Peptides against a protein of PDB entry 3HUF. Designs and how they scored, part 125

Target 1, 320 residues: chain A of PDB entry 3HUF
Amino acid sequence: MWIIEAEGDILKGKSRILFPGTYIVGRNVSDDSSHIQVISKSISKRHARFTILTPSEKDYFTGGPCEFEVKDLDTKFGTKVNEKVVGQNGDSYKEKDLKIQLGKCPFTINAYWRSMCIQFDNPEMLSQWASNLNLLGIPTGLRDSDATTHFVMNRQAGSSITVGTMYAFLKKTVIIDDSYLQYLSTVKESVIEDASLMPDALECFKNIIKNNDQFPSSPEDCINSLEGFSCAMLNTSSESHHLLELLGLRISTFMSLGDIDKELISKTDFVVLNNAVYDSEKISFPEGIFCLTIEQLWKIIIERNSRELISKEIERLKYA

## One batch from the design tools (peptide; made by RFdiffusion4, then SolubleMPNN)

Design b2_p19_4_s3 (from b2_p19_4, 8 letters changed)
Fold by OpenDDE base, seed 3:
Structure b2_p19_4_s3 (fold): chain B 320 residues (1-320), chain A 19 residues (1-19)
Amino acid sequence: as target 1 above (320 residues)
Amino acid sequence: DKEEKEKEEEEMKKELLKE
């Protein structure tokens, strides 16, 4: 989201969130959802127009800002952004930091991008929330992204957490739920005068982790916890591969269980499978190799003695 | 630059006190 603040109390010492939309900026406007009052004699009554676009799909993957358009409203001394005069037709900016000078005012409006990108595990939840979140200037998507700051956990009572949730946790992404999204959707008008009123997801995340025994106390408890072990996995999910890498595993990939030869078995401690393959092929597993699901692996890695537990299971099946 | 900022700040303080 875009946040503005200013020097010399020209914004009354307050910061504002600028959601996607159009704002008239000037000395003789009243602060509301479409106006920004600036207090200076050096600023015109109506000085500039700011237009913030909704996020693009590219912004979800890059963590880039919503496009920020600035137009001078035919003022005597013009408008500058990052020491450059705004063109007659207006200019668009994708920089994360903008210093906006209105006329001869010696104090600048500083606009900065607070990155927030929300990944959804469930396409139905994305479909429900994407429009509202985009109107807050928040990029949304389903795919993993290095720009992802938040991950929406699907609350199905009594279900195991998904691979996406496991990976989001290990990546130190802030896990949120529908209750946080609901709260976030209600604050749009309240943050006009004070950007600090934007809800912090950290408290929601702490509550999710505290109240769910499927999470360890921290990602650090699991990261590299299986260093020195080797696994093989079916090449089905990039998230699954990245999850296993974060555990410190050496990973070999195969296309089918039939590709698991004696050479692969000799170099592999265990095979990681998805639930569908595990359930369908459990009768035909290669002899002398430990096969488990990611969910079964997760139940082991959240234990304090995860390395000992895995070693015992490997030994049990090598000598069976 | 400093004198212009001080002058503008004083003028803004005078405007804020009139509202």
Scores: peptide ipSAE 0.030, ipTM 0.623, DockQ to the pose 0.072
Fold by OpenDDE base, seed 5:
Structure b2_p19_4_s3 (fold): chain B 320 residues (1-320), chain A 19 residues (1-19)
Amino acid sequence: as target 1 above (320 residues)
Amino acid sequence: DKEEKEKEEEEMKKELLKE
């Protein structure tokens, strides 16, 4: 989201979040959802127009800012952004930091981009929330991205956490739920006067972890916890592969259970399967190898003695 | 530039005190 602050108390000492939309900026406007009052004699009554675009699809993957357009409203002394005069038709900016000078005012408005990108675990929740979040200037998507800051866990009562949730947790993404999204939807009015009133996602995250026994105490408890073990996995999601890598596993990939030969078995401690293959092929599992789902693996990993538990299961099946 | 900043800061303090 864009946040503005200013030097010399020209914004009354307050910071403000700018959501996607159009703002008239000037000395003789009243602060509301479409106006920014700036207190200076050097500023025109109506000085500039700021237009913030909704996030692009690219912004979700890059963590780039919503496009920021500035237009001077035919003022005597013009508008500058980053020491450059704004063109007659307006200019658009994708920089994360903008120093905006209105006329001859010696104090500048500083606009900075606070990165927030929300990944969703399922398409249904994305479909429900994406429009509202995009109107807050928050990029949204389903796919893993290095730019993701938050991950929406689906609240299915009594369901196991998904692979996406497991991976988001290990990647140290802030996990949030629908309650946080609902709170975000109410913020638009309160943050006009004070940008610090933005909801704290970390409190939501702490509450999720505290109230769900499927989470370990920290990601650090699981990262590299299986260092020295080797697994084979069916070519599944990229998130499943990355999850196993974060556990410190050596990973071999195969396309079918028929590709699991004696050589692979000799180098592999266990085989990770998706639920569909595990359920359908349970009768055809190779002899002498431990096969499990990623959800079954997760249940072992969240235990304090995960290495011992896995070692016992491997031994039990090698000697059975 | 410094004197102009100080003058504008004093003027803004006077405007902020009127609201």
Scores: peptide ipSAE 0.030, ipTM 0.628, DockQ to the pose 0.072
Fold by OpenDDE base, seed 4:
Structure b2_p19_4_s3 (fold): chain B 320 residues (1-320), chain A 19 residues (1-19)
Amino acid sequence: as target 1 above (320 residues)
Amino acid sequence: DKEEKEKEEEEMKKELLKE
């Protein structure tokens, strides 16, 4: 989201969130959802218009800011952004930091992008929340990206956490739930969108982890915990591959169970399958190899003795 | 620059006192 602050108390010492929308900025406007009062005699009654666009699909993958448009309202001394005079028709900015000078005011408005990019685990929740979050200037999507800061966990009662949730945890993404999203939605209802009103996502995350036994105490407990072991996986999802890589596994990929030859078996400690393949093909598994699902692997990996547990299962099936 | 800032701060204080 965009946050503005200013030098010299020209914003009354307030840090303000700017959601997507249009704002008239000036000395003789009242603070509301479409106006920003700036206290300076050097600033025109109506000085500039700020327009923040909704996030693009590209912004989700890059973690880039919502486009910030600035237009001078035909003022005597103009408006500058990053020491450059704003053009007569206005200019658009994609920089994460904007130093905005209104007229001859010696104090600047500093706009900065606080990166928030929310990945959803399922398309249904994305469909439910995306519009509202985009109206907050928050990029949203389903696919993993390096820009992802938050991950919405799908709470299905009585189900294991998804591979997406497991991976989000291990890559140290802040896991959130619908309660956090609901709280975010209330922030926009404030007349003055104070940045201090933003809920702490880390508190939500801590509460999720504390109250769910399917999570280890820390990602560090699982990262590289299976270093030295080798697995084979069906080439299904990139997230599954990245998850296994974060466990420190050497990974071989195959396209079908029939590709698991004696050579692959000799180099592989176990085979990782998705639930659908595991359930359908369990009768046709190659003899002498340990096959498990990612969810079964996760149940082992969250245990403190994960290496010993895996070793015992490998030995049991390699010599059976 | 310093004198302009000091002047603007004084003017701002006068505006804040009128609200």
Scores: peptide ipSAE 0.033, ipTM 0.642, DockQ to the pose 0.072
Fold by OpenDDE base, seed 2:
Structure b2_p19_4_s3 (fold): chain B 320 residues (1-320), chain A 19 residues (1-19)
Amino acid sequence: as target 1 above (320 residues)
Amino acid sequence: DKEEKEKEEEEMKKELLKE
């Protein structure tokens, strides 16, 4: 989201969130959802127009800012952004930091981008929330992104957490739920005057972890917890692969259960399968190897004695 | 620049005190 602050109290000491939309900036406007009052005699009654665009798809992957357009309203002394005069038709900016000078005012408006990028675990929740979140200047998507700051967990009562949720947890993304999104949608008017009134996602995250026994106390409890073990997996999901890497596993890939030969078995401690393959192929599992799902593996790795549990299962099948 | 800044600060203080 864009946040503005100013030198010399020309914004009355307020820090303001600018959501996507259009703002008239000047000395003789009243602060509201479409106007920014700036207190200076050196500023025109109506001096500039700021227009913030909604996030692009590219912004979701890069964590880049919503496009910030500045137009001078035919003022005597013009408008500058980063010491450059704004063109007659207005200019657009993609820099994360903007110093905006209105006319001859000796104080600048400082605009800075605070990154918030929300990944969704399921398409249905994305479809429900994306439009509203984009109107807050928040990029949204389904795919994993290095720019992702928050992850929306799907609350299905009594279901195991998804691989996406497991991976989001281990990569230290802030996990949130629908209750946080609802709250976030209601605060739009209250944060106009004070950007600090933005709801704390970390409180939501702490509550999710505290109330769900499927999470360890911290990601650090699981990261590299299986260092020194080797697994084989079906080459189907990038997130599953990255999850297993974060556990410290050596990973071999295969295309079918028929590709699990004596050579692969000799270098592999266990095989990780998706639920569909695990349930359909239970009868055809290779002898002498431990096969499990990611969800079964997760149940083991959240235990304090995860290494001992895995070792016992490997030994049990080697001597059976 | 300094005198103009000081004048603007003084005028702004006077405007903020009128609200």
Scores: peptide ipSAE 0.031, ipTM 0.629, DockQ to the pose 0.075

Design b2_p19_4_s4 (from b2_p19_4, 9 letters changed)
Fold by OpenDDE base, seed 4:
Structure b2_p19_4_s4 (fold): chain B 320 residues (1-320), chain A 19 residues (1-19)
Amino acid sequence: as target 1 above (320 residues)
Amino acid sequence: EKEEKEKEEKEMLEEELKK
């Protein structure tokens, strides 16, 4: 989200979130959803127009800011952004930090991008929330990205957490739910006066983890917990591969169960499969190798004695 | 000149915040 603050208390000592939309900035405007009052004698009654665009798909992958347009409203002394005079038709900015000078005002308005990028675990939840979140200037998507700051957990009652949720947890992404999204939707008006009123997602995350026994106490309990073990996996999702890497596993990939030869078995401790392959092909598993789902693996790795549990299962099947 | 402008802006701000 874009946040503005200013030097010399010309914004009355307040910080403000700027959502996508258009704002008239000046001395003689009243603060509302489309106006920003600036208290300075050196600025025009109506001085500039700020326009913040909705996030692009690219912004989801980069964690870049919503495009910030500045137009001078034909003022005597103009407007500058990052010491550059705004062009006659206005200019657009993608920098994360903007120093905005209105006329000859000695104090600058500082705009900065606070990165918030929400990944969704399923397309249905994305479809439900994306429009509203984009109107808050929050990029949204389904695919994993290094720019993701938050992850919306799919709450199906009685289901195990998804691979996406597992991976988000291990990546130390803030896991949130629909309750947090609902809260975000109500804040739009209240944060005009004070940007600090933006809800902290960390409290929501702590509550999710505390109330769900499918999570370990911390990601650190699982990261590299299986160091020294080797697995093979079907060339499926990148998230599954990255999840296994975060566990410290050496990973071999195969295209089909038929590619699991004696050589692969000799260097592999276990095979990791998705649920669909496990259920459909369990009769066709190679003899003498431990096969499990990512969900079954997760149930083991969240235990404090995960290494001992895995070792016992490997020994049981290598000698069966 | 900068300090004078900053002072004058501060005085104006203080007047506007009293309204």
Scores: peptide ipSAE 0.078, ipTM 0.753, DockQ to the pose 0.076
Fold by OpenDDE base, seed 2:
Structure b2_p19_4_s4 (fold): chain B 320 residues (1-320), chain A 19 residues (1-19)
Amino acid sequence: as target 1 above (320 residues)
Amino acid sequence: EKEEKEKEEKEMLEEELKK
């Protein structure tokens, strides 16, 4: 989201969120959802127009800012952004930091981008929330992104957490739920968009982890917990591969169960399968190797003695 | 001249914050 603050208290010492939309900036405007009052003798009654665009799809993957447009309203002394005069038709900016000078005002408005990108695990929830979140200047998507700051867990009562949720947890993404999204939606209704009014996502995350026994106490308890073990996995999911890497596993890939030969078995401690393959092919599992799902592996990983548990299962099948 | 302008701006700000 864009946040503005100013030197010399010309914004009354307030730090304001700017959501996507249009703002008239000047001395003789009243602060509301479309106006920004600036207290200075050196600025025009109506000095500039700020327009913030909704996030692009590219912004979700890059964590880049919503486009910030500045137009001077035909003022005597113009408007500058980053020491450059704004053109007659207005200019657009994609920099994360903007120093905005209105006319000859000795104090500047500083705009800075605070990155927030929300990944959804469920396409139905994305469809429900994406529009509202984009109107807050928050990029949203389904696919994994290095720019992702938050991950929406689908609360289905009694279901195991998904691979996406497991991976989001291990990569230290803030896991949130629908209650947090509901609260975010109410922030836009505030006439004064104070940046301090943003809900604490970490409090939501702490409550999710505390109330769900499927999570360890911290990601650090699981990261590299299986260092020294080797697995084979069907080449189906990038997220599954990245999850297993974060566990410290050496990973071999195969295309079918028929590719699991004696050579592969000799190099691997266990085979990781998706639920569909595990359930359909239980009868055809290679002899002398431990096969499990990611969800079964996760149940072992969250235990304090995970290494001992896996070692016992490997030994049991080598001597069976 | 800059210091004088900053002073005039500060005085105006103080007047507006008292309203």
Scores: peptide ipSAE 0.077, ipTM 0.755, DockQ to the pose 0.076
Fold by OpenDDE base, seed 1:
Structure b2_p19_4_s4 (fold): chain B 320 residues (1-320), chain A 19 residues (1-19)
Amino acid sequence: as target 1 above (320 residues)
Amino acid sequence: EKEEKEKEEKEMLEEELKK
């Protein structure tokens, strides 16, 4: 989201969130969803127009800001952004930090991008929420991205957490639910005058973790917990690979169960399979190797003695 | 000159915030 603050209290000492939309900035405007009052004699009654675009698909992957357009409203002394005079037709900015000088005002408006990118585990939930979140200037998507700050957990009663949720937890993404999205959708009007009134996603996250026994106490309890072990996996999703990497595993990839030869078995402590392959091919598993699903692995990883549990299972099947 | 303008703007802001 874009946040503005100003020097010399020309914004009345308040910070403001700018959502996608158009704002008239000037001395003689009243603060509302489309106007920003700036208190200075050096600023025109109507001085500039700010236009913030909705997020692009690229912004979801890069964590880049919504495009920020500035136009001077034909003022005597113009508008500057980052010490450069705004062109006659306006200019567009993709920098995360903008110093906006209105006319000869000695105090600047400082605009900064606070990164918020929401990943969804479920396409139906994305379809439901994407439009509203984009209108808040929040990029949304389904695929894993290094720019993601939040992850929407799909709550199905009595189901195990998904691989996406496991990975989101380990990469220290803030896990949220539909209740947080509902709350977030209502704040648009309330945060106009005070950007600090944004709902705390960390409180929602703490409540999710506390109330679900499928989560460890912290990501640090699981990160590198299996350092020194080696696994083989089917060429699956990137998130599954990254999850196993965060556990500290050495990973070998194979294309089919038939590619699991004696050489691979000799270098591998266990094989990680997806649920479909595990259920269909369990009769055809290679002899002398421990095979498990990611969900079965996760149940071991969340235990305090995960290394001892894995070692016992490896030994049990090596001598069976 | 910049400091003088900053002072004038600050004094004026203080007057506007008192209203």
Scores: peptide ipSAE 0.076, ipTM 0.754, DockQ to the pose 0.079
Fold by OpenDDE base, seed 5:
Order: structure tokens, then C-alpha cells, then sequence
Structure b2_p19_4_s4 (fold): chain B 320 residues (1-320), chain A 19 residues (1-19)
């Protein structure tokens, strides 16, 4: 989201979040959802127009800012952004930091981009929330992205956490739920006067982890916990592969259970399967190899003695 | 001359914020 602050108390010493939309900036406007009052004799009654666009699909993958448009409202001394005069038709900016000078005012408005990018695990939840979050200037999507800061866990009572949730946890993404999204929908008015009133996602995350026994105490408890072991997996989702990499596993990929030959078995400690293949092919599992789902693996790795538990299961099936 | 004008504008703005 865009945050503005200013030097010389020309914004009354307050920080403000700018959501996507249009703002008239000037001396003789009243602060509201479409106006920013700036206290200075050197600033026109109506000096500039700021327009913040909704996030693009590209912004979800790059973590780039919503486009920031500045137009001077035909003022005597103009408007500058990053020491450059704004053109007659206005200019658009994608820099994460903007120093905005209104007329001859010696104090600048500083706009900075606070990265917030929300990944969804569930397409139905994305469909429900994407429009509202985009109106807050928050990029949203389903696919993994290095720019993601938050991950929405679906609250299904009594369901196991998904592979997406497991991976989001291990990559240290802040896991949030629908309660946080609901709270975000209410902040639009409160943050006009004080940007610090933005809801703390870390408190939501702490509560999720504390109240769900399917999470370890920290990602560090699981990262590289299976170092030295090797697995084979079907060519499944990229998230499944990255999850197994974060566990410190050596990974071999195969296209079908028929590709699991004696050579692969000799080099592999266990085979990781998705639920559909595990359930359908359980009768056809190769002899002498431990086959499990990612969810079954997760139940082992969240235990404090995960390495011992895995070793015992491997031994049990090699000698059975 | 530019620095002096910036100083005068700063002083005038600081006086405005105190009112």
C-alpha cells in the first residue's frame, strides 16, 4: 500500500495510507477519502491530483507498487516528483519512493510503498476477496510468488492444512485467515488520520499457529529437518517440490509408478505421492519402498523427533 | 538568493503551523 508522510508538519504530523482512487491535494480541502489537506502558504487551494491505480497481475509477482499518477492542477509554481517537474498532462510513477514537492513549499510529501501481497490457497476465497483487496491496493493471486507477504488459510474446521499452507509456513509467509480479511475491509476510514491503525497481521498469524496443532512452533523446526534423506515424487505441483526442498531432501522426480525401478529404490528412502495417486495406486506400490502422502509426511515432520520417526518407518518397510 | 528565499518560506510555514 502507499503511505504518505510529510516534512514540516504540513500533513499535521500524521501518516496516511492511500488506497487506489483519486485524491485532490491542497491547502483548502478537508481530509476525507478523496482529499488530502496540506498546511502551507506556498501551496495552492487545490494544488495536485494523486491517482493510485489498482494493482496489476504483474504486481502480484514482482511486489511492485500500484501505479501512482500525479497531475498539477494548473498551479503557479507547479509540482515536482523526485526533483522532476510533472508534465502538463500528469506523469505516472512506479518507483517505491516518491518525493513530492508542491509549488515552492520547502517541505516535501514523501510517499513510500509498503509491500503487501496476498496469496490464496483456495480459488473460491480469492474470488470472494480479490476485488475488495485490490481496492485496498493489495495484489492477490493463487500461484506461488517470491513477492507474497501473506497467505490466506481456509478455515475448514477439522481439515488438515494444505500443501500450500505448509509451504507458506516454511517460507515464513504470514499466514492469515478470513477474520483478518474482514478486519481489513473496515480500515478504510480509520487510516485516513493515522496509518498506524492498519491491522496487525502478525497477531492473526500468532493466533492461528497457537490454536492449530498442525503447525510446529517455528519454520526453523522443520527447515532442513530431513537433511541427508532422499525421496522420489511424482511430477506434481511446484509447491510440493519446493516444500520437500525446504525440508532438506534430495528429490528425484518420476512420471508414473512404473518408472520406480530397482535403481531408484536403491537411492531413495521414501516415495512421496499426492492423495489421489496414493488412494488409487495403493495396491500397486513397489515392494521394499516406503510410500506416503505429503500430509502424512507433514504429520511426521512436525514432531520433535521427526528424523527418528522417519528412520523407523524406512527400516520397517525395507525389512518387511 | 535561492537559499534565502527557501529559508524565508520555511520560516513563514513554521509560523503558519504554530497558529
Amino acid sequence: as target 1 above (320 residues)
Amino acid sequence: EKEEKEKEEKEMLEEELKK
Scores: peptide ipSAE 0.057, ipTM 0.730, DockQ to the pose 0.176

